# Peptides against a protein of PDB entry 5TUV, part 182

Target 1, 107 residues: chain A of PDB entry 5TUV
Amino acid sequence: KEVIDRLRYLKAEIEDLELKERELDQQKLWLQQSIKNVMDDSINNRFSYVTHEDICNCFNGDTLLAIQAPSGTQLEVPIPEMGQNGQKKYQINLKSHSGPIHVLLIN
Target 2, 107 residues: chain B of PDB entry 5TUV
Amino acid sequence: AQECQNLEVERQRRLERIKQKQSQLQELILQQIAFKNLVQRNRHAEQQASRPPPPNSVIHLPFIIVNTSKKTVIDCSISNDKFEYLFNFDNTFEIHDDIEVLKRMGM

## One batch from the design tools (peptide; made by RFdiffusion4, then SolubleMPNN)

Design b2_p27_1_s3 (from b2_p27_1, 11 letters changed)
Fold by OpenDDE base, seed 4:
Structure b2_p27_1_s3 (fold): chain B 107 residues (1-107), chain C 107 residues (1-107), chain A 27 residues (1-27)
Amino acid sequence: as target 1 above (107 residues)
Amino acid sequence: as target 2 above (107 residues)
Amino acid sequence: SSFESEVHISAQSPKSLENFRFHDLRT
């Protein structure tokens, strides 16, 4: 029957799509590791920086803070909620596990 | 048949996931290229200047940029080891990652 | 992302250096 043939076709296609999705997952893992290796290279690490000028050219000046932290640093930005005094809380929480955090005021 | 419809839905769901993953892989490739371009730029610049930039004049990756109004009051609480930071703002702010900065720089 | 969390929030910024205060946490 036409329906039976369609079912067989769909099942076969889904199996092929599953294989493709797994391939993409593996490629993502490889690429993520590749990026990490490139960034961790001693020469690349030495030159992995931007300047104040770079930042100023990218953003128009209100107050710009640059926060440099080690890879893997936890970043939390709570949803602004009403504080105990009736004022909304705007917060950034940072937790590093591998090194100190540095803060620079750009402007 | 109901089974045929269910498989059609599953097929479409998998196709959409694959499309999303392909897009994400493309983004990662561009990130790696941008980083390599950044390193090359900085190496060339330091060679021309015959010296590295002053330590506090550059921002090492990884980093984030916080943008807020010049009227915003920022309180920063820092742990003794500088591994934990708590920022309090009396108004809203924007956060941008280093990837976005590299994009804006045209890397 | 360089951090464990990728967060992009649109909000307003502080005025000047005088409005940026640091203090050490003491337990």
Scores: peptide ipSAE 0.032, ipTM 0.858, DockQ to the pose 0.193; fails the geometry check
Fold by OpenDDE base, seed 2:
Structure b2_p27_1_s3 (fold): chain B 107 residues (1-107), chain C 107 residues (1-107), chain A 27 residues (1-27)
Amino acid sequence: as target 1 above (107 residues)
Amino acid sequence: as target 2 above (107 residues)
Amino acid sequence: SSFESEVHISAQSPKSLENFRFHDLRT
């Protein structure tokens, strides 16, 4: 039957796609490790920064806070909910496990 | 046949996942390139100036940028070890990661 | 996000900025 042939074709294609997906997953892992290695390099780490000017050029002139924290720092932004005073709560929670967090006011 | 239709749906699902993973991989590649460009820029700039940038004039990666109105009142609570921060805003804010900043910088 | 784990934050802000306040967290 044509249906049987189609089924065989689809199964074979799906198998190929599974292999492709696994390949992409491995490539992602490799690249992630590569990026980490590049960023952790002593020379690269020394020069891995942006300036106040860089930030100001990227954003309009509202209040800008730059928060530097070590990789793996947890960032939590709760969904705004009404507080007891009838105002919505806007919050950012930061928790680092490996080092201090540094905050700079840019604008 | 229903089985054929099911496999076609699965095939399409896998194709979409592969497409997404390919896009994510490309994004990682671009991130690595942007980072390398940033490092090169800074290295060259410091060589030309024959000095590092002034302290507190730069933001080291990884970082985030918080953007809010000039009228927004920000309360920051800091733990003794500076590993935990709680920000309270009386109005809305935006958060941008360092990857987005590098993109906006054209790195 | 560049952040995954607990964050230690030091904040530097001009004291003249009335809309930015710092408080100590009680452990």
Scores: peptide ipSAE 0.029, ipTM 0.854, DockQ to the pose 0.323; fails the geometry check
Fold by OpenDDE base, seed 1:
Structure b2_p27_1_s3 (fold): chain B 107 residues (1-107), chain C 107 residues (1-107), chain A 27 residues (1-27)
Amino acid sequence: as target 1 above (107 residues)
Amino acid sequence: as target 2 above (107 residues)
Amino acid sequence: SSFESEVHISAQSPKSLENFRFHDLRT
């Protein structure tokens, strides 16, 4: 029956796609590890920085804060809530577990 | 017929996920390239200057950029060990990852 | 934790608001 043939075809294709998706997942994992290794290299780490000029060239007309923190630092931006004065409160919470956080005013 | 339709939907779902994962993989590759280009740029710059930049003149990865209006008032509370930061803004802000910064830099 | 240092900075407001419940700076 045509329907049966179509079902068999689709099932086979889905199986192939499933394998492809797993392959991509593996590739992503390995690439992420590769990036980590490259960034953790002592020489690369020494030169892994941007300048104030770099930041200023990327953003214009606003106040810019640069926040440098160790990998794994937790960033929390709560949903804005109404304060006691009736104004929405906009917040950023940072929590590091492995080193100090450094903040620079760029602009 | 219904089974065939269900499999068609599943097929399309998997195809879309694969497409998304392929795109994400390419993005990671570009991130790695951008990082390597950044390192090379900085190495060359320091070679020309014959010294490293002053510590407060650069932002080391990983970092984030907080962009807000010049009219925004920012209050920052810092823990004694500088492991915890609390920022309060009286207006909205944007957060940009270092990855986006590298993109904007043309790395 | 308790905070001991406070800094006040005047800055312009951004055009949009980012919302992250919890996010690692680098993952």
Scores: peptide ipSAE 0.035, ipTM 0.859, DockQ to the pose 0.065; fails the geometry check
Fold by OpenDDE base, seed 3:
Structure b2_p27_1_s3 (fold): chain B 107 residues (1-107), chain C 107 residues (1-107), chain A 27 residues (1-27)
Amino acid sequence: as target 1 above (107 residues)
Amino acid sequence: as target 2 above (107 residues)
Amino acid sequence: SSFESEVHISAQSPKSLENFRFHDLRT
């Protein structure tokens, strides 16, 4: 009957989609590894930076902090909650496990 | 039939996941291109200047940018080894990752 | 992001060195 045919069609399509999804997963892994390799290259690493001018051109009229930290550094931004004094706390917590954190005031 | 409906839901779920994964792959490709362009720019710039930039004049990847009001008071507590940072703000702030900065730079 | 966690928060305002304070954490 029509329902049986529909079921067969759907099952076949889902199987094809499973294959497609696995293909995309593999492509992602490959690309991630490729990016890592490019960034870890000694020459590329030497030139992997932005300038103060670059940052200033991206933002206008603000206090800008540039925080450089090793990959994998934990970044925590708690949801603003009322403090003991009734004021919302706005906080950033950084924890590195592989090296020091460097902070620059862009202004 | 109920089974047919279940499979249609599953099909749609998989299609959405595939779409998301395709988008993520495109983002990774753009990231890689942006990084390569950044490196090329910096190499050329240093060649023209015949010297590297001063250490504190550039922000090395990976980094984040914190943007806040000029009136915002920022208190920063730092561990002795500089592995841990605690930032307290008396007002709201924005965080932008290096990927977003590269996009804004047109890389 | 290049950090372990990816967070996007938006805020924009003027720059001032006077409002940035540093102190050491007690270990």
Scores: peptide ipSAE 0.031, ipTM 0.858, DockQ to the pose 0.216; fails the geometry check

Design b2_p27_1_s4 (from b2_p27_1, 10 letters changed)
Fold by OpenDDE base, seed 1:
Structure b2_p27_1_s4 (fold): chain B 107 residues (1-107), chain C 107 residues (1-107), chain A 27 residues (1-27)
Amino acid sequence: as target 1 above (107 residues)
Amino acid sequence: as target 2 above (107 residues)
Amino acid sequence: STFESEINISAASESSLKNFNFHDLRT
């Protein structure tokens, strides 16, 4: 009796949790679409930028590169391997499919 | 007894997923707010200046920031159409996305 | 593609093992 009651309770709770999880999934999709709509708005898109000053204020005085590229641009950072000169290779590979990539040296 | 234990494990698993999804939703909400604040700031700034910023003075979203030491040597190879970039560093680097930048900006 | 332009920039960096893709603020 006790085991059966516990099983019934757990099954009911899991069912409630399943509903909650699905609700959260739906909310995530809705919010993602909302963000997309906001960012795709012509006015918002026009003003969707940061300045050099903004970047400099966010980071210390090291070399800063700003790389702007279209959404969906592929970014690859290979695992560092030994190069021809015995030096580790530190690389970034970028490939865009929908537009040019722009690079700015900030600092 | 074993079935009860299995269900309890499943219950806990679902609870953890729900917690993670709730956190992700909050993050998305904050991202949307940050973006709206950025747009508002830029609109106000351009109104005060009575002109848009110079083309090379701003970084349009989406973007990434590459941070490296001032001693790091960076070689960049660019395709003719600027769709592909290859960066070579002689030392380690850090990458930050635009979301993190907006956070650091206090948006 | 063929790379036609090369730019040398003096900078020091540490490699990031994070996975990144250009995307909207939607993660």
Scores: peptide ipSAE 0.047, ipTM 0.866, DockQ to the pose 0.056; fails the geometry check
Fold by OpenDDE base, seed 2:
Structure b2_p27_1_s4 (fold): chain B 107 residues (1-107), chain C 107 residues (1-107), chain A 27 residues (1-27)
Amino acid sequence: as target 1 above (107 residues)
Amino acid sequence: as target 2 above (107 residues)
Amino acid sequence: STFESEINISAASESSLKNFNFHDLRT
């Protein structure tokens, strides 16, 4: 039957797609590890920075905070809620587990 | 017929996931390229200058940028070990990661 | 919302410091 043939075709295609998806997953893992290795390289790490000028060129004349923290640092931005004085609270919470956080103010 | 429809739905779902994973993989590739370009730029710049940049003039990866109005009052509370930060803003802010910054820099 | 990130930060100017307060959580 046509239906049986269609079923066979679809099942075969799905199997192929499953293989493709697994391949992509492995490629992602490989690339993530590659990126980590590149970034952890002593020479690359030494030159892994941007300048104040770089940042200023990316953003217009507002107050800019540059926050440097180790990988895996937890960033929390609570949903704005009304404060004690009726003002909405705008907050950022940072928690590092592997090193100190460094903050710079950029005009 | 119903089984065919079910498999077609599954096929479509898998195709969409694959597409998303392909896009994510491409993004990672671009991130790696951008990072390598950044390192190359900085190495060349320091070679030309025959010295590293001033310590407080650069922002080492990984980092985030917080952008807010000049009028925004920022209160920063820091733990003794500098592992925990609490930022309070009296107005809205934007957060940008280093990946986006590198993109904006054209790396 | 909460998520993990990697962060780097630079110094602020005196003019910007007027709207930027720092204090120790342990005090």
Scores: peptide ipSAE 0.030, ipTM 0.855, DockQ to the pose 0.342; fails the geometry check
Fold by OpenDDE base, seed 4:
Structure b2_p27_1_s4 (fold): chain B 107 residues (1-107), chain C 107 residues (1-107), chain A 27 residues (1-27)
Amino acid sequence: as target 1 above (107 residues)
Amino acid sequence: as target 2 above (107 residues)
Amino acid sequence: STFESEINISAASESSLKNFNFHDLRT
């Protein structure tokens, strides 16, 4: 009887958790779409930028590259492997599908 | 019973997923707020200056920041259409997305 | 400054392993 009651309780709780998870999934989708709509708005898009000063205030001293690319651009950072010359390869691969990529040297 | 144990494992798994999804949702909310604040800041700044910023003085979203030592040698290969970029570094680097930058800016 | 062509910059960087899509940052 105790085991049966526990099983019933667990099944009911899992059902409630399923409902909660679906609710969160829908909220996430809604919010993601909302963010996209806000960012794609013509007025917001016009003002969706940061300055060199903003970046310099966020980071110290080292070489800083700012890479701007369209939404949907793919970024790949391969696991560093030993190259043919015995040097580890540190790489960034970028592939855009909708527009050019721009690179700025900040510091 | 084995069935009871299985359901308890499932319950715990679902609880963890829900927790993760709640955290992700909060992050998205903060992202939207940060973006709106950025737009508002820039609109106000341009109104005060009575002009937009110089073209190459700003970085449009979305973007990433690459941080590396001043001694790092960076080779960048660019496709003709500027849709593909290959960066080679002779040392380690850090990548920061625009979301992190907005956070550091206090948006 | 803006980079419009192949560039060579002598600088050392730290490694970062993150594969992502720019679109997926917010969606």
Scores: peptide ipSAE 0.041, ipTM 0.858, DockQ to the pose 0.059; fails the geometry check
Fold by OpenDDE base, seed 5:
Structure b2_p27_1_s4 (fold): chain B 107 residues (1-107), chain C 107 residues (1-107), chain A 27 residues (1-27)
Amino acid sequence: as target 1 above (107 residues)
Amino acid sequence: as target 2 above (107 residues)
Amino acid sequence: STFESEINISAASESSLKNFNFHDLRT
């Protein structure tokens, strides 16, 4: 029947898609390792920075904070809630496990 | 018929997941290119200046940018061991990662 | 300039939970 043929077709296609997904997963792992190697290179690491000018060119008119922290540093932005003084609390929570956090006021 | 419908749903789910993974791979490639371009720019700039930039004038990767109004009052609470930071704002703010900054820089 | 020179800073003993990580270009 047509239904049986459709089932066979779908099963075969799903099998092909499984193979494709595994291929993409492997490619991602390879690329991630490549990026890691590039960034961990001593010369590249030395030059892996942006300037105040760079940031000012990307943003305008307001207060800009630059927060540098080690990879893996945890960031939390809670949903704003009313504080004890009747004002909404807008917060950023940071937790670093592998190094210091450095904060700069850009403008 | 029900089995056919189930497989069609599964097929569509896998197709969407594959599409997402392909997009993620492309983004990673662009990130690596942007990083390499950043390194090249900085190396060239330091060669021209014959010195590294002052430490307080640059932001090392990885980082985030917080953008808020100049009228916003910002308070920072730091743990005694400096592993945890709490930023309090009396108004809304925006957060941008280093990837977005590199994109805005045209890297 | 640095954060400590221009923004109000106080001591705290707070705990933060994870809902997002700092970006890592490696991942």
Scores: peptide ipSAE 0.037, ipTM 0.857, DockQ to the pose 0.038; fails the geometry check

Design b2_p27_2_s1 (from b2_p27_2, 16 letters changed)
Fold by OpenDDE base, seed 4:
Order: structure tokens, then sequence, then C-alpha cells
Structure b2_p27_2_s1 (fold): chain B 107 residues (1-107), chain C 107 residues (1-107), chain A 27 residues (1-27)
């Protein structure tokens, strides 16, 4: 009896959670599209940048590279391994699909 | 009995996914606000200066920041596929997303 | 070929991937 009642309750709750999850999925897609629309706006796009000063204020001491690339560019860091000369390889792989990659040395 | 246990596991899994999705939505909202604040700041700054910043003094979104030691040797190679870039470092490095930069800027 | 330690996509709408990563020395 108690088991049957618990089963019914759990099934009903799971159904409600399924609805909630689908709602959140739709909201996520909507918000992502909203952000894209805002960023693609001509005025917003014109002003969608940070300055060297901004970066320097956020970071200090080390060498800083700013790598700008088109939206959707893929970045990968492989596990560091020994190179042919015995030096470990620390790498960043970038794959752009639509445009050039721009690199700036900040400091 | 066993069915109840299975449903309880599923219930908990769904609750965790919902929690993650709620967190992602909150982050997206904050990102959109940060971006709008960035645009507003830049528009105001350019109005005050009566000119845009020099082209090589700004980093357009999206971007990443790579920081490494001052002693780190960095080289960049373009693969046979001109859209693929390989950065080589002789030492460790850190990668920071543009979102993190906006947060550090207080946007 | 090599196993990927970290991956991301340059996209402000991407909330499914880490925003910061540090490569450390292999022990």
Amino acid sequence: as target 1 above (107 residues)
Amino acid sequence: as target 2 above (107 residues)
Amino acid sequence: KPKILYSTTLDLTNVDQPKTFKVTDSD
C-alpha cells in the first residue's frame, strides 16, 4: 500500500519535473538567441570591445596575449607531452570557421 | 520496492539537471547585462573623446586572454588549413574567457 | 590525436564549458 502510493507520487513528480526541465531548455534557447541578437546589433557590435587598459587592470605581472576570433571558434588544449627535444609541449589549438584570428600582445 | 528506488534515483537526477540549468540561465542573464554595460561604457567614452579608440588598442568580442610567465617563449603557426592555429608555449599558461574579463571589470 | 585536456568555444552564449583553465606541469 505504502509502496504503491509512493510509486504514484514519484511518477507524478517526475512528470512535473520533465515539464520544468523542458521549460528551462526553452528559456535557455530563448536567452541565448536574445544575447546573439543583442551582440549582432550594428550599434552594439561597434562597441563590443575591451581596451588594453581593461586587460591590464584585470591582470598583472605576466605576459598577456589577447586572442580574438569569430564567434564559434573552437579552442583545445591537449595534455602536455614530451616533445622530440625532450621539452614538454604546452599548446593551444584554435579552429576558426568563418574568419581570421587576431593576436595582440598586451604586455 | 526496486521500482521505487529506480524512480527516486531518476527524480534526483532530474532535480540536479534542473538546478544546473537554472544556474546557467542566471549566468546568461548576467552575461547579457554585462555586455550591455560594456557597450554603454564604450559609447560614453567615445563620445567624451570625440573619436573612436585606435584600432589596435582594443580587443573585440569574443576573445580569450592567455597569461604566462615573462620568460615563456611563445610561437604561433598556421596549419595547412588556414583556419587552424597552433600556439606553442615552452611553459605553463592560463586561459581566461572574455566573460571572466567582463566580470573582473565590474560590468 | 592527443587527448584533449581542455576545450571551449569562443561564444558569449556558451555556458556549458569552463570559463578559465590553467595548464600545469605534468608530474
Scores: peptide ipSAE 0.540, ipTM 0.909, DockQ to the pose 0.780
Fold by OpenDDE base, seed 1:
Structure b2_p27_2_s1 (fold): chain B 107 residues (1-107), chain C 107 residues (1-107), chain A 27 residues (1-27)
Amino acid sequence: as target 1 above (107 residues)
Amino acid sequence: as target 2 above (107 residues)
Amino acid sequence: KPKILYSTTLDLTNVDQPKTFKVTDSD
């Protein structure tokens, strides 16, 4: 009977946690949509950029590439493999579905 | 009982997911604030300069930053269609998203 | 076809994926 009571208690708690998780899921979706709306605003969109100086201030001493692409662009890094020349391949694959990709060399 | 143990495991999994989702919500809020601050900064800067920045001097969101050694050889090519890009590096690299940049900028 | 080590989607609202990734020579 102690086990039965514990089971009932756990089931009730899990039910409460399920409700909490669904609440958080809804809040996440709402906030994500809110951010998208803010970003899509014409004025905000016009000023949604960073400068070369901004990037250089964040990173030191290395080559910096800035890759700008439409929202939703997919990025993949495959496991490095040996190339035909015996050189290990370090690679980035990008796939855009809605517009061009722009690349800038910062440093 | 085994059933009791199974429910306790499930309870713990749900608690961890809830914790993760709460953290994600906090990050989304910070991202929204950072974006708004970025827009405000840029608007003010352009007002002071009485002109927009040169097109090649800014990176529009969304973007990523690739950081690699100055000795790294980078090759970029387009494959399959105009929306698919391939970057090849002869050495290791780091990828940073725009969110991280905004954080480092203090937005 | 190659096994993917890391993947992400460019989106400011994306909080499900890492913000930083490093490709090392040990990979």
Scores: peptide ipSAE 0.546, ipTM 0.911, DockQ to the pose 0.876
Fold by OpenDDE base, seed 5:
Structure b2_p27_2_s1 (fold): chain B 107 residues (1-107), chain C 107 residues (1-107), chain A 27 residues (1-27)
Amino acid sequence: as target 1 above (107 residues)
Amino acid sequence: as target 2 above (107 residues)
Amino acid sequence: KPKILYSTTLDLTNVDQPKTFKVTDSD
């Protein structure tokens, strides 16, 4: 029957898609590791920075904070809630596991 | 018939995930290129200046940029331990990844 | 714990999260 044939076709296609997705997952991991290796290279690491000028060229008109932290540092923004003073609180939570967080005021 | 519909939904979901992962791979490649270009730029710049930039003038990767109004009051506190930071803003803000900065820089 | 509106990690290899986030008073 047509329905049975369609089911067979869909199941076969899904199986192929599962294989493709796993392939892409592996490629992603490989590429991510490659990038990490490049960044961890002593020479590359020495020159892995941007300047105040770079940031100012990308943004203007407001206060700019640069927050530098170790790779893997977690950042969270909770839903804004009303504070004790009736002021709505806008927050950024950072958690570093491997080193200090450095904050710079750009402008 | 219901099983057929369920499989079709699953098929479409998998196709979308595959598409997303393909896009992510492409972005990773571009990020790696951008990083290498950044390193090359900085090496060249330091060669021309015959010195490294002042420590307070550069932002090492990884980092984020927080953009907020000049009128926004910003408080920073360390909570629990030295690894957890809390930023409080009395107004709205924008967060930009270093990846976006590199893109805006044309790397 | 407050409900999280946005979360990410500082990592150049992180492509699972948006590259830009805006918090507004309507959130």
Scores: peptide ipSAE 0.548, ipTM 0.911, DockQ to the pose 0.868
Fold by OpenDDE base, seed 2:
Structure b2_p27_2_s1 (fold): chain B 107 residues (1-107), chain C 107 residues (1-107), chain A 27 residues (1-27)
Amino acid sequence: as target 1 above (107 residues)
Amino acid sequence: as target 2 above (107 residues)
Amino acid sequence: KPKILYSTTLDLTNVDQPKTFKVTDSD
């Protein structure tokens, strides 16, 4: 009896959780679209930037590269491997499909 | 008994997913707020300066920040396909999303 | 060909990927 009741309870709860998860998925999609709409607004897009000072205030002491690319640009870091010179390779691969990539040295 | 255990595991799995999704929604809300604050800040700043910033002095969204030692040698190459960029580092590095930058900026 | 250690897409609405990634010498 106890096991049967527990099973029934768990199944019912899982069903409720499925509904909740779907609700959250929809909310996520709507919110993401909302953000995109806000960002695509002409005025907002015009002012959607940070400055060198902003970056310097967030980070310190090291070399900082800012890489700006179109939305949807893919970034990949392969597993570091030994190069021809015996030096371990650390890489970032970027693939843009819709526009140029801009690189700025901050410090 | 085994079925009960399986369902309990599934229940917990779903609860964790829901928790993650709730967190993601919260982050999206914060991101939207941060973006709007950024835009407002920049609009105000440009009004005060009566001019836009120099075009290569700002980093437009979306972007990433790469942080590495000042001793790190960085090479950048662009493939024949101009849409592909390869960055080579002789040492370790850190990647930070624009979202994190906005957070660190207090937006 | 090389196995990818980290991947992401530049998108402010992307909350599925880590916001910070560190490449270490132990990778």
Scores: peptide ipSAE 0.545, ipTM 0.910, DockQ to the pose 0.889

